# Peptides against a protein of PDB entry 8OXM: the designs that were tried, part 322

Target 1, 371 residues: chain A of PDB entry 8OXM
Amino acid sequence: FKAEFRLAGGVNLPKIIDCVGSDGKERRQLVKGRDDLRQDAVMQQVFQMCNTLLQRNTETRKRKLTICTYKVVPLSQRSGVLEWCTGTVPIGEFLVNNEDGAHKRYRPNDFSAFQCQKKMMEVQKKSFEEKYEVFMDVCQNFQPVFRYFCMEKFLDPAIWFEKRLAYTRSVATSSIVGYILGLGDRHVQNILINEQSAELVHIDLGVAFEQGKILPTPETVPFRLTRDIVDGMGITGVEGVFRRCCEKTMEVMRNSQETLLTIVEVLLYDPLFDWTMNPLKALYLQQRPEDETELHPTLNADDQECKRNLSDIDQSFNKVAERVLMRLQEKLKGVEEGTVLSVGGQVNLLIQQAIDPKNLSRLFPGWKAWV

## One batch from the design tools (peptide; made by RFdiffusion4, then SolubleMPNN)

Design b2_p28_5_s3 (from b2_p28_5, 13 letters changed)
Fold by OpenDDE base, seed 3:
Structure b2_p28_5_s3 (fold): chain B 371 residues (1-371), chain A 28 residues (1-28)
Amino acid sequence: as target 1 above (371 residues)
Amino acid sequence: DKVEEILEEAFKNNLSAKDILKMLKEAE
């Protein structure tokens, strides 16, 4: 173990520990505290199954469509070691690091990340109209720079082009798989980019099955497709490669409906897999950084005394699980807002929802929808 | 598991990485 640790960004302040293996290789390990890494482990298994489906299909295999997975070693319900993908960085660290973030380097006259966050926090409790206006002002004065990630890391034009394609494919695959699974909390610290492959690694999988929609500030986008995410694709944006990769991923997911439903059904009823949103988790995910200091002691209250009638909890749980399964089945049939869509129609709707500044302006300011 | 106890105690007590590493090294 090295004596130095880095904090990965995020509420749980996961400690990145550099470990020297017995082989003399340095391995970054993410030590998460208080998070149930079992949820991450389970979701990684689901991603591996999705990858197996994508590899079996000729069109997705030819495109090398995969969701990046990592090894999760849960040590406890509240601790574990993530074998951190060596050479990954949070997209938020690259983009909006306070000292030397890409926005500050390439757009020094734009609003600072702090100014953007402050402006959006000031309107957090205001109308959707006021949120939209301030979000548009923030976006005008905070222009995307994520194109420079590949340009900084890959100086050879042929390699740069290949890596930009790998990035675009990774965004597409993870976006569609994430949407099918209802993956939420996709803030800029929960998405890593591999500095060698340009592929995304999604971490902190504790908001799944659309449980982000029941947060005090509901999630209004199906996945993260913010301006920087799009800028990383280069001049084509969401068109061409991204759209086609989304469509081919969605096609495989829809054609694998029975398998995906069976897998998710087993997981939803697994008593070891706590996927449900609770009020404490909701408060924690949408807490202000200033309020973090006071609530730390009360999370140790014994879950034992709220033996509310087990029967009413179980019935409520089963109804939520059934609703999740029904919604998953709808997604896999292409049912959106009561209408059956083609793969292209469904993917188009999801892209439009994800890039809509009205939806983005409604997100919790901690999600950083302007990035 | 001793590593688990050390990590739980470390997170509970907001221990420095130096203290965590010391405890992990004493548990080897």
Scores: peptide ipSAE 0.000, ipTM 0.270, DockQ to the pose 0.029
Fold by OpenDDE base, seed 5:
Structure b2_p28_5_s3 (fold): chain B 371 residues (1-371), chain A 28 residues (1-28)
Amino acid sequence: as target 1 above (371 residues)
Amino acid sequence: DKVEEILEEAFKNNLSAKDILKMLKEAE
């Protein structure tokens, strides 16, 4: 092991360890703690299946639509090793690093990331109207800069254009598949970007099957399509390549309904796959201090084994699993808000929901909806 | 086994990445 480590961000974030293999090759390993690596492993298998479906379709294959996957080796229920992609960085590290973040470098007169966070924390318990007004003020004084990622990494104009297209396709594919699977907790530290391919890698897959909607502050967006995410696409924004790639991904998912339902059904009833939101997990996800500094919550894990009667747990679990399957079936039929939509109509609704500043202003401040 | 035990102890005790790296290096 090398003596140098990089934090991929805060105290609970995956720790990057450089290991020398028995073959003399350096490999980056991600050491993740407290998070159930079984959830990540299972969701990686689902992403591999989605990639197989996308590769079989001629239109998605020609567009090279894929979700970046990583190897998960669960060691225990609470620990394991992730094979880390060399040259992958959190989008949050690039954008909002306190020392050298792109917002500070390109927009030195805008609000700091800390000022934005503080303003949104002050209104966290306020009305939706007050949250919206403060969010709009923050957004006005914190302008997107993620276009500079590709400009810094790719100096050749032809390579720059190709990588911007690869990024846009990666956002589209991961957004639609993430929506179908109900993937939540898409904060800026849970989304990595590959510095060579410009493709996204989604990590921390523990909030799935719309369990983000039952958090104390519910998730109000289908996926992350914030201003910096859109700025990385360049002048086309959500139109053209992004929209077409979303539609083609959604078409493949809807045409694979039986396969996706069968897979998710097996996973929901797997006794080794705890996908259900529990109160301790909910508290942990929404009490994460953004900045490492102040709150060591001594979460005394008082192992209050709430001996809930096994029989009442099983009936409650089965009812939640059935609701998840029903909602997945609705998504795959294009049923949104009781109406059957075309692929284009469904994708349009999801884009509008994801970019709506009213939805974004209602998110937990730690999600950083202004980034 | 030893790496797993170090990682479990590191996660139980909320150890810094520096302390984990130190423990892993002492187990080599």
Scores: peptide ipSAE 0.000, ipTM 0.283, DockQ to the pose 0.032
Fold by OpenDDE base, seed 4:
Structure b2_p28_5_s3 (fold): chain B 371 residues (1-371), chain A 28 residues (1-28)
Amino acid sequence: as target 1 above (371 residues)
Amino acid sequence: DKVEEILEEAFKNNLSAKDILKMLKEAE
């Protein structure tokens, strides 16, 4: 370990520590001091299982369909070491950084990211119609620019094409695996892009098993497939490579139903894996800029062992776990809205749900569904 | 079969979901 640390930005002020491995390689590690990294660690293992399934299938293996993983070493319930994804940038940082974001650079006459956020926050408590109208106005005046990521990073046209393909495959794999695991929509800062591979790395996996649907602002999309995410795929958008990679990923997931159900069942009933949404976690995930000021630091972490009255909580927990398993089984059977769909039909429905401006307009404004 | 054996061993040994997932990955 080097004696020097850097602070990464963000509410939790994660510390970046440079470590020299036994191999003589310097590795950056992110030390989070407030987040339960256990959930991230568990989800990384589930992703590794999904990757194993994808590598066994000839069609997904040929397409190199993988969900990118990172090493998580939980040190405690509130501390751990993340292998910092060296050479990655949050897509939100690239797109909507206040000073030098791609939207500002390529679309200087569009609304600022702040103006977009403000407009959507103003309608947050309004009707779905008002949200939709303002979202459409925001989208019209905030045009996607994520295509420029690959264009900036990969100057050689052949490399650019291969990297755009790698990106598209990564989005497809992570979208379908994320849907199966119920990760839902992902905050733009929680999706990293590798500047060398163009692959996505999903971090901060605090929402799983569709727990995003029970947030104060319920999630309305199966995964993040916003306009910038689509723009990064190039002119074909969700058609062609993305759709085919989603279908092939979904095919492997559906054909691995028993394995996936067993894995998820074990996880849901693991007392060390707190996947359930709690009010504090919900508040943190959907924290408003205005609510940041009211969190007085004076909540003494009195370890009030909330003696969870074991009996009533256990029955409620079991019912939630059973419902999650039932919904997972439905997904893996292709049951959507009470109908059995083919892989192509299911993937089509999910894509349509994910890109629907009506669904996107209903998302929590903090997650920036217009990006 | 192999998954059930891993689960039985996991329950017998009070293994973490981490260790279970590792065993599942190694058994596959």
Scores: peptide ipSAE 0.000, ipTM 0.265, DockQ to the pose 0.016
Fold by OpenDDE base, seed 2:
Structure b2_p28_5_s3 (fold): chain B 371 residues (1-371), chain A 28 residues (1-28)
Amino acid sequence: as target 1 above (371 residues)
Amino acid sequence: DKVEEILEEAFKNNLSAKDILKMLKEAE
């Protein structure tokens, strides 16, 4: 091990350790605490399978549609080693770092990231109408700046254009595959951007199979397509390349229905893969300043007493698993709100849902829907 | 095994990354 460590950005202060392997190779390792890295490991295998499906299709292969994957070595339920994505930064660190964030640098007269967070927290328990009004005020006074990421990193115009295209393709692929798998908790610290490739790396894959919809503040968007995410695509926004890449990804997913259902079925019934939402996980994901005071260290003991009657838990689990499989089958058939849609119709609906300020205003303030 | 024990103990005790690195070096 090297004597130097780096802190990765994020709430959990993940520790980056440079390890020298027995082969003399330096490997960056992210030591993540409190997170179930087994969920990340399983979801990385699913992403690798999705990448295999995308690589077999000529149209998605030509477009280089892939989800960036990383190696996960789970050590325990709450500890493990991630292969650190070398040369990645959380999009939140680039955008809304308190000292040198792109919003502060390029828009110094806009609201601070703290002011935006505070305004949205003040209305968290308010009506949807009040949340929408405050969200629109925040959005008006916090204009997107993510276009500057590629402009700062890629000075050559041809490289800049290629990297912006790579970014747009990465957003499209991860958005559609993430939607199919019901991936949640897509806050700005759980999405990394590669400073060399401009591709996204999704981390913290513990909210899957639409379990974000059963959080105390339900997730109301299919994926993260916020104003900064769109701004990074450049002047075309969600039109042209993004839409076409979403459609081609969705086409491959729908044409792979049997394979996807079979794999997800195996994963849902894997006793080592705890994909279900529990109250402690929900509290951790949506912690309020009020809730930080009640997290006494004694929560180590009561994880044993929530062994409620095995029979009622198993029946509830099976019903949830069946519902997840049914909803996955609907998505893969293009069934949205009881209507069968074409690939273009389904992708259009998902884009509209993801960019709708009414949906965005209802998200948990920690998700930072204005970024 | 030893790396896992050190990491579990480090997370239980909320150890600094410096202390974790020291423990990992002492276990090598």
Scores: peptide ipSAE 0.000, ipTM 0.282, DockQ to the pose 0.029

Design b2_p28_5_s4 (from b2_p28_5, 13 letters changed)
Fold by OpenDDE base, seed 3:
Structure b2_p28_5_s4 (fold): chain B 371 residues (1-371), chain A 28 residues (1-28)
Amino acid sequence: as target 1 above (371 residues)
Amino acid sequence: DVVEKILEEAFKNNLSAKDILRLLKEAE
């Protein structure tokens, strides 16, 4: 172990430890405390299965559509070692680092990340109309800069183009797979970018199966497709490569319905896999940074002694699991809002939902929908 | 696991990463 550590951003302040293996290779390890890494581990297995489906299909294989996975070694319910993706950075660290973020460097006259957050926090309890107006003002005064990530890292134009293409493919694949699995909490610290491949790595998979919709501030977007995410695709934006990669990913997912349902069914009924949203987790995910100091999440596992009738918990759990499976089946059939859509129609709806400023303005300010 | 206990205790006690690394090195 090296004597130095870095904090990865985020509430749990995961410690990045550089380990030298017996092979003399340095490996970064993320030590998460207080987080149940079992959920991350299970979701990584699901992503690996999705990758297997994508590799079997000729059209997705030709496009090299994959969701990036990492090794998770859960040590306990509250501790584990993640094989940190060497050469990754949180997109939030690149974009909105307080000292040297890309927004400050490329757009010094725009609002600071702090000013944007403050403005959105001031309207957090206000009407959707007021949230929308303030969000539009924030967006006007906070212009996207994520195009500069690939431009800074890849000076050769041919490499730059290839990496921008890899990025766009990674966003498309992870967005569609994430939507199918109902992956939430896609804030800018939970999405890493690989500085060598330009591929995204999704971390902190603790909000899945649309459990983000039952948060005190519900998630209103199917995936993160914010202005910076789109800006990283370059001049084509969501059109062309991104859309086609989403459609081909969705086609593979829909054609693999039985396999995906069987996998998710096994996981939903796995007693070791706690995917359900609890009130404490909800409070934690939507806590204000200023309030972080006092609430020691003494998630003592021992507060299971509230004798809620085991029967009522099990019946409530089973009803939630059934609803999740039904909604997954609908997604895989292309059923959106009671209408059966084609792959292109479904992907179009999801893109429109994800980029809609009305949906983005309703998100929790900590999600940073303006980034 | 000894590493698990060290990590749990380290997180419970908000130990510095220097202290965590020391404890991990003492457990080798």
Scores: peptide ipSAE 0.000, ipTM 0.252, DockQ to the pose 0.028
Fold by OpenDDE base, seed 5:
Structure b2_p28_5_s4 (fold): chain B 371 residues (1-371), chain A 28 residues (1-28)
Amino acid sequence: as target 1 above (371 residues)
Amino acid sequence: DVVEKILEEAFKNNLSAKDILRLLKEAE
């Protein structure tokens, strides 16, 4: 271990440490405190399994469809070591950093990120109609700029093109697998981009199995497919490569139904894997100051172990687990809103749901649906 | 059309015929 550490930013101020491996190679590691890394560790194992399924299929292997994974070593319920992905940046830091963000650099006459956030916070308790109108005004005056990520990082036209394809494939693969697993809390700080590969790394995997839909402000989109996410794909947007990569990923997931159900069933009943949404976690996720710069005092989660009677917890837990498995089975059969869809029909519905400005306008403002 | 957009982008960014054919094939 080196004697020096760096802060990675964020509410929990994780420490970046440099370690020398037994192979003599220097590796950066993130020491995260106060978070349960067991959820991240379990979800990384599920992503590795999904990658194995995608590598077995000829069409997904030829397209190099994969989810970027990182190593998680949980040390306790409140601490662990993450493999720090060297050369990754949060998409939010690139897009909406207050000093030098891409929106400010390329669109200096648009609304600031702070003005957009303030406008959406002012309507947070208003009707869906008022939220939609303000969201459309924000979107008109905050135009997407994420195309410039690949243009800044990759000056050679052939390299630029290959990296934009790698980005588009990474968005497609992670969106479909994330939807199948019901992955939530996909705000702009929980999605990293690799500056060398242009692939996405999803972090903070604590909202899974559609538990984002039971938040005080429910999640209304299947995955993040906002205007900047689409702008990074270039002129084709959600059509062509993105749609086809989603369809090929969904085909592999649906054809792997038995394997996926068996693994998720084992995880749902693992007593060490707390995936259920609790009221304190729900409050923490939706009371986060939207700008990580305000050191809100860590609410001491007083360890009031609400000793709810073990017997009533177990019956409620089993009913929730059964409902999650039933919904997973429906997704893998292509059952959406009581109708059986083809792979193309299901992927089309999910894309339309994810880009619908009515769904996006209903999200919690801290999710930054205008980015 | 997706093909028209690929061709427009290829012209704007001086993409090779190989890269155009790859985009078309990945969109198929």
Scores: peptide ipSAE 0.184, ipTM 0.828, DockQ to the pose 0.013; fails the geometry check
Fold by OpenDDE base, seed 1:
Structure b2_p28_5_s4 (fold): chain B 371 residues (1-371), chain A 28 residues (1-28)
Amino acid sequence: as target 1 above (371 residues)
Amino acid sequence: DVVEKILEEAFKNNLSAKDILRLLKEAE
């Protein structure tokens, strides 16, 4: 191990350590000290299974539809080693870094990321109408720039084009699989882009099975498909390649219903896999930057064994697990709002929900739905 | 039209006829 470490950023201040293997190769590792890496590890196994299903289907295999996975080695419930996704950058870092972010570089006369966040935080407790109006003003004065990622990294037009296709396919695959697994909206720091492949890597998989809908500010989108995410696809946006890749991914998922249900059922009842949303996790995920200063570390987790009767906890857990399985079964049948949709109809509904400014304006401002 | 947008972008970025045809075929 090298004696030096870098901070990866984020609330938990994960440490990037450089390790020299017995083979003399340097490998970067992310050491998370407070997150349950078991959830990440389990979700990586589910992604590997989804990738296996996608590779078996001729249409998805020809399109190279895959979710990028990373190696997770959980050491404890609160510690583990992630293989750091070498050659990746958070999309949030590329887009809205305060020093050299693409919005500042390409749109210097637009609102700053801070001004956008401030405006949306000011209306956080206001009506949906007021949130929508302010969100539209923010969007008008904060134009998307993510197209420049591929243009900066890939100077050859043919390479640029291939990488933009790889990006679009990666967004489509991760969006549909993320919807099926109920990953919901993803913070811009939890989506990495590979600087060589233009493929996305989703990290910090602590919200799954639509548990984002029970947050203090519930999620209103099936996946992150914000204006910058769409801008990275180029002039066609969500049409053509993206839509078709979503449909082909959804077709494979729906045709694999029994396999997906069986695997998710085993995971939901695994006593080592804590997927349930708790109030502390909910507060942590939607903390205001201003609220971080008042949470003094003096919450001693006094082991107040609130002996909630083990029976009532188990019954409540089982009811939540059953509800998750029922909702997963509905998704895999194409049941949306009590109506059975075709693959194309379901994918269209999901895209429309994900890009709707009314839904985006209702998201937690900390997740930056205008980016 | 999606085709018109693909063509406009392809011309703007000096894409080859082969890449344009591939893009059109992947948008179908």
Scores: peptide ipSAE 0.107, ipTM 0.792, DockQ to the pose 0.013; fails the geometry check
Fold by OpenDDE base, seed 4:
Structure b2_p28_5_s4 (fold): chain B 371 residues (1-371), chain A 28 residues (1-28)
Amino acid sequence: as target 1 above (371 residues)
Amino acid sequence: DVVEKILEEAFKNNLSAKDILRLLKEAE
């Protein structure tokens, strides 16, 4: 370990440390000291299993469909070491950085990211109709620019094309795997893009098994497929490569139903794996920028063991776990809204749900569904 | 529509015939 550390941004002030391996290579690591990395570690293992399934299938292997993984070593319930994803940037940082974000650079006459957020926060407690109208106004005046990521990073046209395909495949794989695991929408800071591969890396996997649907502002999309995410795919958008990669991924997932159910069942009943949504986690995930100032965590967690009757907690937990497993089984059977769909029908429904401005307008404004 | 868009983009970006054919096959 080097004696020097860098601070990464964010509320938890993670420390970037440089380690020299026995191979003489320097490796960056992120040390989180106020976060439970166990969920991230478990989800990375599930992603590795999904990658194994995808590599076994000829169609997904030919398309190089994989979900990017990183190493997580939980050290305690509140600390761990992450592999620093060197050469990655949060898509939110590229798109909507306050100083030099791609929206500001390429669309200087559009609404600022702040103006968009303000408009959507003003209607947060309003009707779905009012949210939709304001979201459409925001979208009209905040046009997607994520196509420029690959154009800036890859100047050679053949390389640019290959990297845009790699991006599109990465979005497709992560979207379908994320849907199966119930990751839901993903905050723009929790999606990293690799500046060399154009592949996505999903970080901070604190919402799984559709627990985003029980947030104070419920998730309304199966995965993040916002206008910028689509714009990065190029002129075909969600059609062609993306749709086909989603279908091939979904086919592998559905054909691996028994394996996936068994894995998720073991995880849901693992007493060391807290996947359930709690009010503090919900508050943290849907914190308003204005609320960041007042929550001094005087979390004196007085471990008042509220001896809530272990029986009622266990029964409630078991019912939630059973419901999650049932919903996972439905997804893997192609059951959507009580109907059995083909792989193409299911993927089509999921894409339509994910891109629907009515669904996007209902998302928590902090997650920036217009980006 | 999708094929035409692929072709328009391919021509606009001077993509090789091999890359066009691959893109078309990946869209099928």
Scores: peptide ipSAE 0.050, ipTM 0.740, DockQ to the pose 0.013

